# Peptides against a protein of PDB entry 3ZOQ: the designs that were tried, part 31

Target 1, 223 residues: chain A of PDB entry 3ZOQ
Amino acid sequence: QLLQDSWWNQLKEEFEKPYYQELREMLKREYAEQTIYPDSRDIFNALHYTSYDDVKVVILGQDPYHGPGQAQGLSFSVKPGVKQPPSLKNIFLELQQDIGCSIPNHGSLVSWAKQGVLLLNTVLTVRRGQANSHKGKGWERLTDRIIDVLSERERPVIFILWGRHAQMKKERIDTSKHFIIESTHPSPFSARNGFFGSRPFSRANAYLEKMGEAPIDWCIKDL

## One batch from the design tools (peptide; aimed at target 1 G129)

Design b2_p18_8 (made by RFdiffusion4)
Pose (drawn by RFdiffusion4):
Structure b2_p18_8 (pose): chain A 223 residues (1-223), chain P 18 residues (1-18)
Amino acid sequence: as target 1 above (223 residues)
Amino acid sequence: SSKEELLDSLAEHHDSLF
């Protein structure tokens, strides 16, 4: 068993399939032979921090950060102590305009994960310095199933879909129950074309309040 | 190593844009 019960009960059949076994064998070799991010112990951190039953909001990313000291097994977040990349800086600028939070002295979003924000990348590993290097190796098949089981959940889930790749997942989400907040990506190329001013954080909290759920405290505290 | 330095430079360049 690789995950806590709530998730294992939804996903155990996927981990038994040939594609996962092939992916696991490729990663055992690559972690021994070269530099793979995030650290192997951290691959499933988004699901460890945020159980299936506790998921309130999902923020979909693509692949992990590919530099030393960055990836934590969470979409968009970085380990404390490293510089914040441009897109993450833009996420904090929008958070400041929307909610009013000060800009933090680190980029870790673990606080969000502990409050029910699933920071799910669609690809869970990457070779150092080589973006998208683990594309098509089997992670998409697993993360599509993670999206499927969240879409099948009775209690509604709020999906935040930034950019084109994340928005492609709308087809897998049952919008008769679930909420979608979408905009352009926070990358500097696209942030001023819709992401800025979109107010995703207060909008997510409004959906939660309508359902009688506690809102997320989005502000990140300095370390 | 030289290979690690090249990969870090590539990562830095790529992340600086996005």

Design b2_p18_8_s1 (made by RFdiffusion4, then SolubleMPNN; from b2_p18_8, 12 letters changed)
Fold by OpenDDE base, seed 1:
Structure b2_p18_8_s1 (fold): chain B 223 residues (1-223), chain A 18 residues (1-18)
Amino acid sequence: as target 1 above (223 residues)
Amino acid sequence: SAEEAKLNELAEEYEAKV
């Protein structure tokens, strides 16, 4: 099956719906006729690395990087050997200032994903060189459902919502159970307006500790 | 603020384009 059992049980009904079947058929054409990112095998990497039950933190992104070799199915993350995009550089700067982590020599956030940080884009595919080219094609409905089923989970989740696009999902989150960390986006255009100094990493760990859960080791080792 | 929201939108568009 496409997903591990924990996510499959939560999302299987979505995959049977017409919108997803239409999305799937669209994607088949796109991948056949154009260069689409990430690799088709990597589309659901966020769900592969972080099971439904293992989700501790959610970090929402918009859509994948549209350059060669960049996207790896995780929000903000890039494959090793790829130059860190500006927002990712700022994420690491805040990480350093927040909890003292060294800036890694790569941009892979897989270590976060493996610890329960769901690195979810709202749109999971993109055409090469065409930002948001797959916006409004059905991904948002699926990823909204992902947020919904997490919101419905009894065990609390921490949602880190950088920027307006992510913050628009706040209405789907039961704030009586779940924690939200909001700031401006890490982009160079907005980071100085609230992202820097927001300390999302230490704040997330503070919530985890309050819940009696193991904190995230946010520090990323060099490769 | 409204200005901050607009800046955030622009920032996210930038990320999409980069």
Scores: peptide ipSAE 0.034, ipTM 0.712, DockQ to the pose 0.044
OpenDDE base, seeds 2, 3, 4, 5: peptide ipSAE 0.034, 0.010, 0.032, 0.031; ipTM 0.713, 0.507, 0.708, 0.689

Design b2_p18_8_s2 (made by RFdiffusion4, then SolubleMPNN; from b2_p18_8, 14 letters changed)
Fold by OpenDDE base, seed 5:
Structure b2_p18_8_s2 (fold): chain B 223 residues (1-223), chain A 18 residues (1-18)
Amino acid sequence: as target 1 above (223 residues)
Amino acid sequence: SAEDAALDAAAAAYEAKV
């Protein structure tokens, strides 16, 4: 099967729907004819690293980085050895100011994912050099369902919604059960308008502790 | 604010391009 059992149980019906079959056929063509990121084996890395039951925190991104070697199927994350994109650099700056973590020498957020941070893009693929090239092709319907099934989960989730795009998903989240941390986007264009100083990492851990759960070790070790 | 929304939209677009 395509996903871990916990996600498969939540999403299996989506994969049978026409929209996903059309998306799948589109992707087959795209990967055959174009350079598509991430690697096809990495498309669902967010779900692979973080099971449905293990999700503690969700961080929403838009779509994958479209440069060579960057995208690894996790929102905001880049493969080791890749220069940190500006937004990611700002994320680490806020992390440092928030809870004192050192700036890592790489941009991989896999350690977060393994601890229950679902690093979900709303669109999971992109053509090389063409931002949002796979927008409106079906991914949003699937990722909306991912948000929905998490919202329906009894065990609370913390949604970190940076910027307008992510915040538009707030209507799908049951705020009576789940926590939302909102700020402007970490991009240089908006970070100084609210992202810096928003302290999403300590706030997320505060919620986790309040729920009696283990906090996230947000600090990333050098490779 | 409207300005923040515009900046956030631009930020998202920028993120996609980087």
Scores: peptide ipSAE 0.029, ipTM 0.552, DockQ to the pose 0.044
OpenDDE base, seeds 1, 2, 3, 4: peptide ipSAE 0.026, 0.026, 0.022, 0.026; ipTM 0.545, 0.625, 0.616, 0.562; seed 2 fails the geometry check

Design b2_p18_8_s3 (made by RFdiffusion4, then SolubleMPNN; from b2_p18_8, 14 letters changed)
Fold by OpenDDE base, seed 3:
Structure b2_p18_8_s3 (fold): chain B 223 residues (1-223), chain A 18 residues (1-18)
Amino acid sequence: as target 1 above (223 residues)
Amino acid sequence: SAEQAAADAAAEAYEAKV
């Protein structure tokens, strides 16, 4: 898959490594023998929509939604026409309470991605109906490298880390340069324990303004 | 906190199932 030049320059060495070659061969078998999400052309959508240089904010997810038509290669995001998953609904509830945005009639976060919000899952593929089925197969090494090269970037990045899985990546982030916003996960099981009221959207924009950068328009228009 | 960690673990497990 062809990446933008900025990401290619940062990641080209990874694609030549044995672990990624093995991952790729595994994925070829998986896509041939199983129903795998997202579509193979959508695996790197997070990198397609948000170039390395254009990253302002990172939101980490775990792995793609494993239901039909849901995953589109962006963390927490679902394709238009797909029912919003519970965590995404809570994200929009917090968005509304934080900065007054209306709840959109769809779950696509592409508008965030186009503004520099890297919507990155740590694992980029999944078998239908089998959450975390591709955990530990090599994606984490690539996505760790994505975090690393962003951490090494001189221009600051804001990392939004919801839940323990995302927060485990904090050790890879140079906090002398970059900003971290952390809370409990937006899932119904944890949202009331810290996610609600965490105001990640206004806080992210406050950091962007301090950096002299344009804030994110977090409000999502209906389709 | 330990409570947050437990809640997050449950939350992530939920996301995996739903």
Scores: peptide ipSAE 0.188, ipTM 0.814, DockQ to the pose 0.058
OpenDDE base, seeds 1, 2, 4, 5: peptide ipSAE 0.035, 0.083, 0.164, 0.049; ipTM 0.710, 0.761, 0.799, 0.741; seed 2 fails the geometry check

Design b2_p18_8_s4 (made by RFdiffusion4, then SolubleMPNN; from b2_p18_8, 12 letters changed)
Fold by OpenDDE base, seed 2:
Structure b2_p18_8_s4 (fold): chain B 223 residues (1-223), chain A 18 residues (1-18)
Amino acid sequence: as target 1 above (223 residues)
Amino acid sequence: SAEDAELDRRAEEEEALV
């Protein structure tokens, strides 16, 4: 996929590395032989919607939803018309409690992405019905580099790290200039242990305001 | 759905290891 110039300048060296070529060849086989999500054109949607320079907030996910029509290349987000997954429902419940937003009639987070919220999964593809099937295939090395180049950026970034998997990336983030919002995962299994009441949306906006930046409009309009 | 539940189950396992 063609990336925006801002991301291309940061990541071009990764695409020439053997690990990424091996990943690419693996993906060619996977997309030919299996049902893979998201659509191959949607793999880099997080980078397409949010340029390197426009990143204000990062929300890390693990890997895409593995059900039909769900994944759209954005962490936690689902295509319009798709039932909201439990974790996403909890995200919207926290959003409502935190800043008073209504629960949207869809699960698309594209409006966040367009405002500078990088909705990045650490693994960008998955086999249908096989969660984590593309773990350890090279995506993590690329997405680690994405975190690294954001950490190296002079303009501060807010990292929202839900759950242990995302929090393991904290070691890559220069906390002297970047802000981290940590809680348990929005999953029904962990949300009551710290995600609910964590107020990540208002806290993110408070940091943006402190930096002299426009806050995110986290409220999602119905379609 | 069962598919959504599996994603959430993985999150539980990660949190339980903390």
Scores: peptide ipSAE 0.042, ipTM 0.738, DockQ to the pose 0.087
OpenDDE base, seeds 1, 3, 4, 5: peptide ipSAE 0.034, 0.038, 0.033, 0.042; ipTM 0.673, 0.714, 0.710, 0.746; seeds 3, 4, 5 fail the geometry check

## One batch from the design tools (peptide; aimed at target 1 Q62)

Design b2_p19_1 (made by RFdiffusion4)
Pose (drawn by RFdiffusion4):
Structure b2_p19_1 (pose): chain A 223 residues (1-223), chain P 19 residues (1-19)
Amino acid sequence: as target 1 above (223 residues)
Amino acid sequence: STTLENLEHELAHEAEDVS
């Protein structure tokens, strides 16, 4: 068993399939022979921090950060102590305009995960310095199933879909129950074309309040 | 148009490495 019960009860059949076994064998070799991010112990951190039952909001990313000391097994977040990349800086600028939070002295979003924000990348590993290097190796098949089981959940889930790749997942989400907040990506190329001013954080909290759920405290505290 | 979008996408991935 690789995940806590709430998730394992939804996903155990996927981990038994040939594609996962092939992916696992490739990763055993690659972690031994080269530099793979995030650290192997951190691959499933988004699901460890945020159980299936506790998921309030899902923020979909693509692949992990590919530099040393960055990736934590969470979309968009970085380990404390490293510079914040441009897209993450833009997320904090939008958070400041929307909610009013000060800009933090680190980029870790673990606080969000602990409050029910699933920071799910669609690809869970990457070779150092080589973006999208683990594309098509089997992670998409698993993360599509993670999206499927969240879409099947009775209690509604709020999906935040930034950019074109994340928005492609709308087809897998049952919008008769679930909420979608979508905009352009926070990358500097696209942030001033819709992401800025979109107010995703207060909008997510409004959906939660309508459902009688506690809102997320989005502000990140300095370390 | 597609070529330009791919290029901007690749550059954005490179800029995310701040090492």

Design b2_p19_1_s1 (made by RFdiffusion4, then SolubleMPNN; from b2_p19_1, 15 letters changed)
Fold by OpenDDE base, seed 1:
Order: C-alpha cells, then sequence, then structure tokens
Structure b2_p19_1_s1 (fold): chain B 223 residues (1-223), chain A 19 residues (1-19)
C-alpha cells in the first residue's frame, strides 16, 4: 500500500537518504532470514490509517509486539483474536475509569487510528521474541522526522507520552503550539505510579474541543 | 507523475518479494 499524499510529501526525502536505504537493506535481510513483526505490509499502518493532515492525537510506543500474530503496525494495538497484552489491558482499564468505556473483547485500536490518532512506534519492526532487536537501525531517525513534521504543522497536535522513552521526544515538540499529556507507562510495572488516574482520553478530548475539533470516540466496540 | 511516485514508494516501502 502506498502512503497517503500528505505523508509522502512530508517524508519522501527521508526515503532517499542513505540511512533509510541501509535500513531497508537490513530489513530485507531480516525478513528473509528471520521472523520479523509486523508483516512487512503492515509496517506503515499508522501512516496508512491516519493521514498527516488528519492527525489529532499521537500516541508513541517503543517497538512492535514480538509474539506471533500480535503486531498490527500500530502502537499498543494487537490484531483481533489476539490476547490483550498487559499494557493494553491497563490502557483499557484507564479508559474505563476515565470516560466510562467498556473493556473491548479485542485489542485492535484501528478505530482510534481512523479518527486521527496516530499510533506510532519509534521503531517499526522487531525480531520474534527479541524486544528492541531493531533499535538503533534507522527507524528512530524516520520516526523523529514524523514527530518533527507534526510539530511544524500549524494545526495543533496532542501528544500522549507514556513513560520515559516517549517523553524523551518532548524536546522535538513545539510546546508553545502543541499539547502534551504525560504520565508513567501503562506497563504493570509502572501503571500504578501515575498512569492510572492520568485520564489521557478525557484530557485529549478537552483539548480537541478547545481547538474546535471533534473529540475522539475512544470507546471501542466488540467484534 | 503518479507512475514515478508509485515506483518510488514501492522501492521505499516494499521489503519482501510478494509474488
Amino acid sequence: as target 1 above (223 residues)
Amino acid sequence: DEEERKKLEEEALKLENVD
């Protein structure tokens, strides 16, 4: 699938750079020799579902889930029929406490993406069973550029930054123009230290309404 | 040129030979 015009215009120069060409060659070898997630056709799903102009909210993740059938090319999201990972379960718990949404019977966040929630991992691929195996290979430079071009956009964006890794990207965001929602990570190891009760969903919608934009329907229907 | 764009995007995004 081709990128939407708005993203291509913003990112086409990156794809021509040596770092990305090297990344691509590495990934070609990885996909040929190893089990890599997500499926190569799903790597850019975040950009496919949410155009540059339609981005309202950004939720940053680190890298894809590394188990079979999990990664969907969207941060924190898993394919339907896949058991919800612990962090995602906590996201839904906070969603329920924040705005009263029921816990969905699946873990797909595609409905958020289609409404303008860019579910972006900073690293877009991973080896099976090897978290962060593709860290430092070039993805971060591309995804930094994605953050940069969004920061440069005139229409404000809401960045939801869970945990230290995501929060390190704050320096790239023009906070005079854009809104940032920060808390600890939804991981079971950190969620009780600030994620729970942070109410990122209602806060995001409050900003959207203040900007005169339609709020996100965060509630996810069962499949 | 849409064809040129398509080619460039395919070269950028495709990592596997899907025949």
Scores: peptide ipSAE 0.317, ipTM 0.829, DockQ to the pose 0.019
OpenDDE base, seeds 2, 3, 4, 5: peptide ipSAE 0.298, 0.027, 0.028, 0.038; ipTM 0.815, 0.593, 0.619, 0.691; seed 5 fails the geometry check

Design b2_p19_1_s2 (made by RFdiffusion4, then SolubleMPNN; from b2_p19_1, 14 letters changed)
Fold by OpenDDE base, seed 5:
Structure b2_p19_1_s2 (fold): chain B 223 residues (1-223), chain A 19 residues (1-19)
Amino acid sequence: as target 1 above (223 residues)
Amino acid sequence: SEKERQERYEQALKLENVD
């Protein structure tokens, strides 16, 4: 699929740079020689579902799930029919406690993406069974640029930064224009230390309303 | 043209011919 025109205008210079060309060549080898997730057609799903101009909220993840059939190119999201990973289960628990949504019978967050929630991982590919195997290969430079161009946007954005990895990107965000919601990561290891009770969904909607924008319908219907 | 370049690079994002 083609990128949204608004993203192309923001990122076209990156795709011409040597680092990205090298990344692409690396990925071609990886997909040919290894099992890589997500499917190559789904790598840029976050940008496909949410245009640059339509971004209201950004949720940063690290890298894709590395199990079969899980990753769908959206941070924290899994394809329908896939068992919900622990972090995602905790996200839905907080969603229920925060705004009363029922826990869906699937883990797809596509409905969020379609409403302007950019579900962006900092690294967009991974080898099967090898978390962070594509760290430091060039994705971070591209995704940093994505954060930068959103930070430079005049219309405010809400950044939800769960955990230290995501929070390290705070320095790239103009907090005079944009809103940041921070807490510990939804991982079972850290969720009880601040994620639970952080109410990121209602807080995000409160900011959207303050800006005169429509809130996100965070509730996800069963399939 | 810029449009042609855009199309080329957008197609270059796809790895379907390899995967």
Scores: peptide ipSAE 0.059, ipTM 0.742, DockQ to the pose 0.020
OpenDDE base, seeds 1, 2, 3, 4: peptide ipSAE 0.045, 0.031, 0.040, 0.041; ipTM 0.700, 0.686, 0.687, 0.690; seed 2 fails the geometry check

Design b2_p19_1_s3 (made by RFdiffusion4, then SolubleMPNN; from b2_p19_1, 11 letters changed)
Fold by OpenDDE base, seed 2:
Structure b2_p19_1_s3 (fold): chain B 223 residues (1-223), chain A 19 residues (1-19)
Amino acid sequence: as target 1 above (223 residues)
Amino acid sequence: SAEELEKLYEEALKAEDVS
């Protein structure tokens, strides 16, 4: 897939590296032989919706939803018409309690992405019904580079790191320039241990305001 | 560890999302 110029300039060297070529070949086999999510055209949707220069906030996920029709290449997001997964429901509950947004009748976070929220999974593909099936295949190296080039950017970024997996990336973030919002994961297993009440949305907007940037309209319209 | 447990929970949740 062709990336926007801003991302291409930052990542073009990665695509020529052996690890990515191996990943690409693996993916070709996987998509040919297995049901892989998201659709191959949607793998880089996070980068398509949010250019390198337009990134204001990063929300890290692990890997895509592995159910039919769910994944749309954006962390935590599901296609319209798909039932909201438990973690996403909790995200919307926190959103409502944090800044008063209504719970949308769908789970698409595209409106966030279009405003500069990079909804990035660390692993960008998955086999149907097999969570983390593409872990350790090369995606992590690319997505680490994405984090690195954002960390190197002079214009500050807000990183929202839910759960330990995302928080492992903290060491890659220059906290002298960038802001980190950490809490437990929105998963029902961990949300009550810190995610609820963490108010990541208002906190993110507070940082944006301090930087003189427009806040994110986190409220999602019904479809 | 707490970290390992959290990862396990996240994996379990993803499995539940499809089931």
Scores: peptide ipSAE 0.112, ipTM 0.793, DockQ to the pose 0.421
OpenDDE base, seeds 1, 3, 4, 5: peptide ipSAE 0.087, 0.109, 0.033, 0.034; ipTM 0.785, 0.791, 0.659, 0.664; seed 1 fails the geometry check

Design b2_p19_1_s4 (made by RFdiffusion4, then SolubleMPNN; from b2_p19_1, 13 letters changed)
Fold by OpenDDE base, seed 2:
Structure b2_p19_1_s4 (fold): chain B 223 residues (1-223), chain A 19 residues (1-19)
Amino acid sequence: as target 1 above (223 residues)
Amino acid sequence: SAAEEQRLYEEALKLENVD
């Protein structure tokens, strides 16, 4: 027996809109003709693992990893057995310095998702080896709506916005209700310019505690 | 019904339509 997904109530109108239908048709062609990541069944894993009502924290990414076996439908996350990408390595380094977590032997962030961390990319698919290949195809409109409905939620959300791309979404977030944690991106190109030392994990938990909610266990167990 | 909406949701998240 399945319970109704709380995201349906928030997004059902989007799925009927022409832009989404066109996006789906585009994706059907892409998956048929190209190697697209993640697996089509994993595109919406962020929504599957974290219901609308259960969202505590949002971590925005740009688009999925474009290498084989990497993307699993969660921002920054990689499937077990996959080498941790540079940005993810830096995330774990900051995690260790921030709250003392050990570096896991894998890169799966599913444990965060299951605790209410919405690991959302703004674009949810990508062609193999072609970063941002599905930019401007409709995903941004849907994911903007996801941000909007979260912003409209009464119960506060913590938005972690790494880098300029994610920070562009600030205008959609009601900062009178919600909390924003900003820094430079964890990418090696920018991490030393503000990401390291930003302590997003402890800061997020501090906000959760202030709201009377259980903090996130950010520490990831080895597999 | 909730069950029907859930099916519609699942369909919307898939690239292909469900039967």
Scores: peptide ipSAE 0.391, ipTM 0.838, DockQ to the pose 0.018
OpenDDE base, seeds 1, 3, 4, 5: peptide ipSAE 0.389, 0.316, 0.310, 0.360; ipTM 0.838, 0.816, 0.794, 0.837; seed 4 fails the geometry check

Design b2_p19_2 (made by RFdiffusion4)
Pose (drawn by RFdiffusion4):
Structure b2_p19_2 (pose): chain A 223 residues (1-223), chain P 19 residues (1-19)
Amino acid sequence: as target 1 above (223 residues)
Amino acid sequence: TTTMEEEMEEMQELAETVG
């Protein structure tokens, strides 16, 4: 068993399939022979921090950060102590305009995960310095199933889909129950074309309040 | 011009798939 019960009860059949076994064997070799991020113990951190039952909001990313000291097994977040990349700086600028939060002295979003924000990348590993190097190796098949089981959940889930790749997943989400907040990506190329001013954080909290759920405290505290 | 536009699109696509 690789995950806590709430998730294992939804995903155990996927981990038994040949594609996962092939992916696991490739990763055992690559972690021993080269530098793979995030650290192997951190691959499933988004699901460890945010159980299936506790998921309130899902923020989809693509692949992990590919530099030393960055990836935590969470979309968009970085380990405390490293420089915040441009897209993450833009997320904090939008958070400041929307909610009013000060800019934090670190980029870790673990606080969000502990409050029910699933920071799910669609690909869970990467070779150092080589973006998208683990594309098509089997992670998409698993993360599509993670999206499927969240879409099947009775209690509604709020999906935040930034950019084109994340918006492609709308086909897998049952919008008769679930909420979608979508905009352009926070990358500097696209942030001023819709992401800025989109107010995703207060909009997510409004959906939660309508359902009688506690809102997310989005502000990140300095370390 | 076509080559510069294609390179710009590649840079943007790459920036939006990390993290």

Design b2_p19_2_s1 (made by RFdiffusion4, then SolubleMPNN; from b2_p19_2, 13 letters changed)
Fold by OpenDDE base, seed 5:
Formats: C-alpha cells, sequence, structure tokens
Structure b2_p19_2_s1 (fold): chain B 223 residues (1-223), chain A 19 residues (1-19)
C-alpha cells in the first residue's frame, strides 16, 4: 500500500531537486492556510495504485477536481458517493458506446488504476474552488519526469491524450516504442468534437493484445 | 471499501508535512 519502490527508484532524484523542495514548502503552506485537494494522503494515489512496472495505460488529466470530497488523487476519478462530474459522465458514455459497459453508480476509477491504468494529473493539487491554482508551482516538472521515465521504459505504454493540454506532452513520448491515443477532451465543451466515437478503451485493449498483454477490464462495478 | 494507499519515502514525507 506504500509508494511503489519502482516509482521511488525512478523519481528519487527529482525529490532531491530544488524545484521539488520549493513545491513541498509551498504545499505545506497551502495545506495549512487553505483547503487543498485532494487529501494530503491521496496526492500520490496514482503512483500508489499503479507501479512503474505495472503501468499499461496512462490517462493524463490537468489538475484535481476542486470541490469538496471529489478528488482522490486519480485523474478524472471521484470518490464514491460523489456526483460524477460532466467529463467523467462523458467518459462513461464513451465507455458504454465503445465496449458496452454499464454506467456505474459511482465515479471511482480505482479499478482501472489497480489494473495498470496510471490516472495521472499533470498538477497534483488544487485549492478549493480555484482550478489551476497550483499550476506552474513545480508539479508539471515532476509529472513530466513521470512521462519521461515511462517513455524511456522498454515495455510499451499506451498514452491516452484527451485534449490539447494532454497532447502537448506527446513530444515527450517515444512513439517508436509507445502508442498514443488522441482525441478531443471529454468535457462537454469538446466531447462532441471528437471524443465521442474515439473508442479509446477498445483501442487500448487492442494494443495490449498485440503486445501479448492482458487487456484492461474497463467495466466498473456498482458499489 | 476503498482504501487510500499509504505514502512512502518522499511521498510519505510530503504527506506528513502537509497533513
Amino acid sequence: as target 1 above (223 residues)
Amino acid sequence: AEAAARAAAEAARLAESVG
């Protein structure tokens, strides 16, 4: 249940760098003075649930949901009992249309994470009610490194890049080894412009099968 | 029931420092 040793080995050098120390100091102040999401114990949940070696798929988000009880340290995911945000609802709609999964009665994507889907936000914290409030504070450098070390991994990874923000990371991904699935963002503002019908789940599983790996069970059971 | 993963190493240090 601890941070996987495999991630520590990949990231330990980053944690020693000044930018991360500054980020940590900033976060100490923020959590003390503001309401910050996710809970401090959940900041690295993406890395906790999915080890470096176990990553099969990466789904990039921007930053955590900024409402009470929502963020659980996994991109697009919300804690059980929390109303599904619009983007997540659209993700489930596409999931249903793509591979026939039912819409779950909750928004937790932990089951994906446990199967090797790294649900990574590029920024891992946010102030309550203030989207992108922790942008440019150091998280992006760490998460860029996460992308880099995955790109450098010999075992192929599938990167699902929804929207322009995520797609900006494509330059960091060695496409000679890794697979990219791109579409517009699942947000209601963009989903109809390409996200719907993009079938990222079946496509990801198709790549996994070609690599001789077990596919992801994308269907989420009700709680 | 969903259980939050525990932090270790620097992740644990961070969580402890901001928690």
Scores: peptide ipSAE 0.161, ipTM 0.745, DockQ to the pose 0.020
OpenDDE base, seeds 1, 2, 3, 4: peptide ipSAE 0.100, 0.106, 0.100, 0.125; ipTM 0.738, 0.731, 0.720, 0.740; seeds 2, 4 fail the geometry check

Design b2_p19_2_s2 (made by RFdiffusion4, then SolubleMPNN; from b2_p19_2, 12 letters changed)
Fold by OpenDDE base, seed 4:
Structure b2_p19_2_s2 (fold): chain B 223 residues (1-223), chain A 19 residues (1-19)
Amino acid sequence: as target 1 above (223 residues)
Amino acid sequence: DEEARRLAEELRRLAESVG
C-alpha cells in the first residue's frame, strides 16, 4: 500500500549517507544469515501507517520483540494471535485504569498508528532471541533524525517517553513547542514505580484538545 | 504524491534487499 506522506522530504538526505548504506549492507547479511525480526516488509510500518504530517503522538520503544511472529514494525505492538508481552499487558492495564478502555483480545496497536500515533522503535530490527543485537548498527542515527525532524516541525507533537532509554531522547525535543509525557517503563520491573497511574492516554488527549486537534481513540476493538 | 512514491520506493528497495 502506497500512502501519501512527507517522510521522504524529511529523510531523503539520510538515505544518501554512508551510514545508511552500511546499515543496508549489514541488514542484507543479517537477514541472509540469521532469523531477523520483524519481516523485512514490516521494518518501516511505523512510517507507513503514520505520515510525517499526520503524527500527533510519538511512543518510543527500544527494539522489536525478538520472538517468532511477534514484531510487526510498531513499538510495543504484536501481531494478532500473538500472546501479549508483559509490557503490553501493563500498557493495556493502564489504558483501562486511565480512560476505561476494555483490554483487547489481541496486541495490535495498528489502530493507534492509523490515528497519528507514531509507534517508533529506536532500533528497527533484531535477531531472534537476541535483544539489542542490532543496537549501534545505524538505526539509531536514522531514528534520531526522525525525532529531530518532528522536533523541528511547527505543528506540535506529543512525545510519550517511558523509561530511561526513551527519556534520553528528550534532549533532541524542543520542549518549547512540543509536549512530553514521562514515566517509568511499562515493564513488570518498573511499572509499579510510576508507569501505573501516569495516565499517559488521557494526558495526551488533553494536550491534543488544548491544541485544537481531535483526540486519539485509544480504545482497541477486539478482532 | 511524488514524495510518498519516492519514500515507498526507497523503503521497498531496502526491504527487498534484505528479504
Scores: peptide ipSAE 0.239, ipTM 0.819, DockQ to the pose 0.018
OpenDDE base, seeds 1, 2, 3, 5: peptide ipSAE 0.228, 0.222, 0.215, 0.155; ipTM 0.815, 0.808, 0.812, 0.760

Design b2_p19_2_s3 (made by RFdiffusion4, then SolubleMPNN; from b2_p19_2, 10 letters changed)
Fold by OpenDDE base, seed 4:
Structure b2_p19_2_s3 (fold): chain B 223 residues (1-223), chain A 19 residues (1-19)
Amino acid sequence: as target 1 above (223 residues)
Amino acid sequence: EEEEEREAEEKKRLAESVG
């Protein structure tokens, strides 16, 4: 099966729907004809690293990085050995200011994913050098369903929504059960307008502690 | 030619691996 059991039980019906089959056929053509990111085996890495039951925090991104070697199927995360993108640098700056973590020498957020931070993009693939090239092709319907099934879960989730695109998903989240942390996007164009000083990491851990859950160790070790 | 063929084969493998 495409996903681990906990996610498969929630999403299996989506993969049988016409929209996903059309998306899949489109993606097969795209990967065959063009350079597409991430690697096709890494498309669902966010769901592979963080089971449905283990989700504690969700961080929404838009679409993958479109440069060589960057995208690894996790929002904002980059493979080790690549230059940290500007937004990710700002995330680490806020992390340092918020909870005192050192800035890591790499950009991999896999350690967060393994602790229950779902690093979900709303669109899961992109053409090289062409931001949003796979927007409106079916991914948003699947990722909306991911948000929906998390919203329906009884165990509370913390949603970190940076910028307007992510914040548009707030209408799908039952705020009577789940917690929302909102700010401007970590992009250099918006970070100074509210992202810096928003302290999303300490706030997320404060919610986890109130729920009696283990906090996230947000500090990333050097490789 | 060998590099182009390797790239084509890689793209084919990636396409076949789409879930």
Scores: peptide ipSAE 0.425, ipTM 0.874, DockQ to the pose 0.023
OpenDDE base, seeds 1, 2, 3, 5: peptide ipSAE 0.422, 0.420, 0.411, 0.195; ipTM 0.872, 0.872, 0.868, 0.816

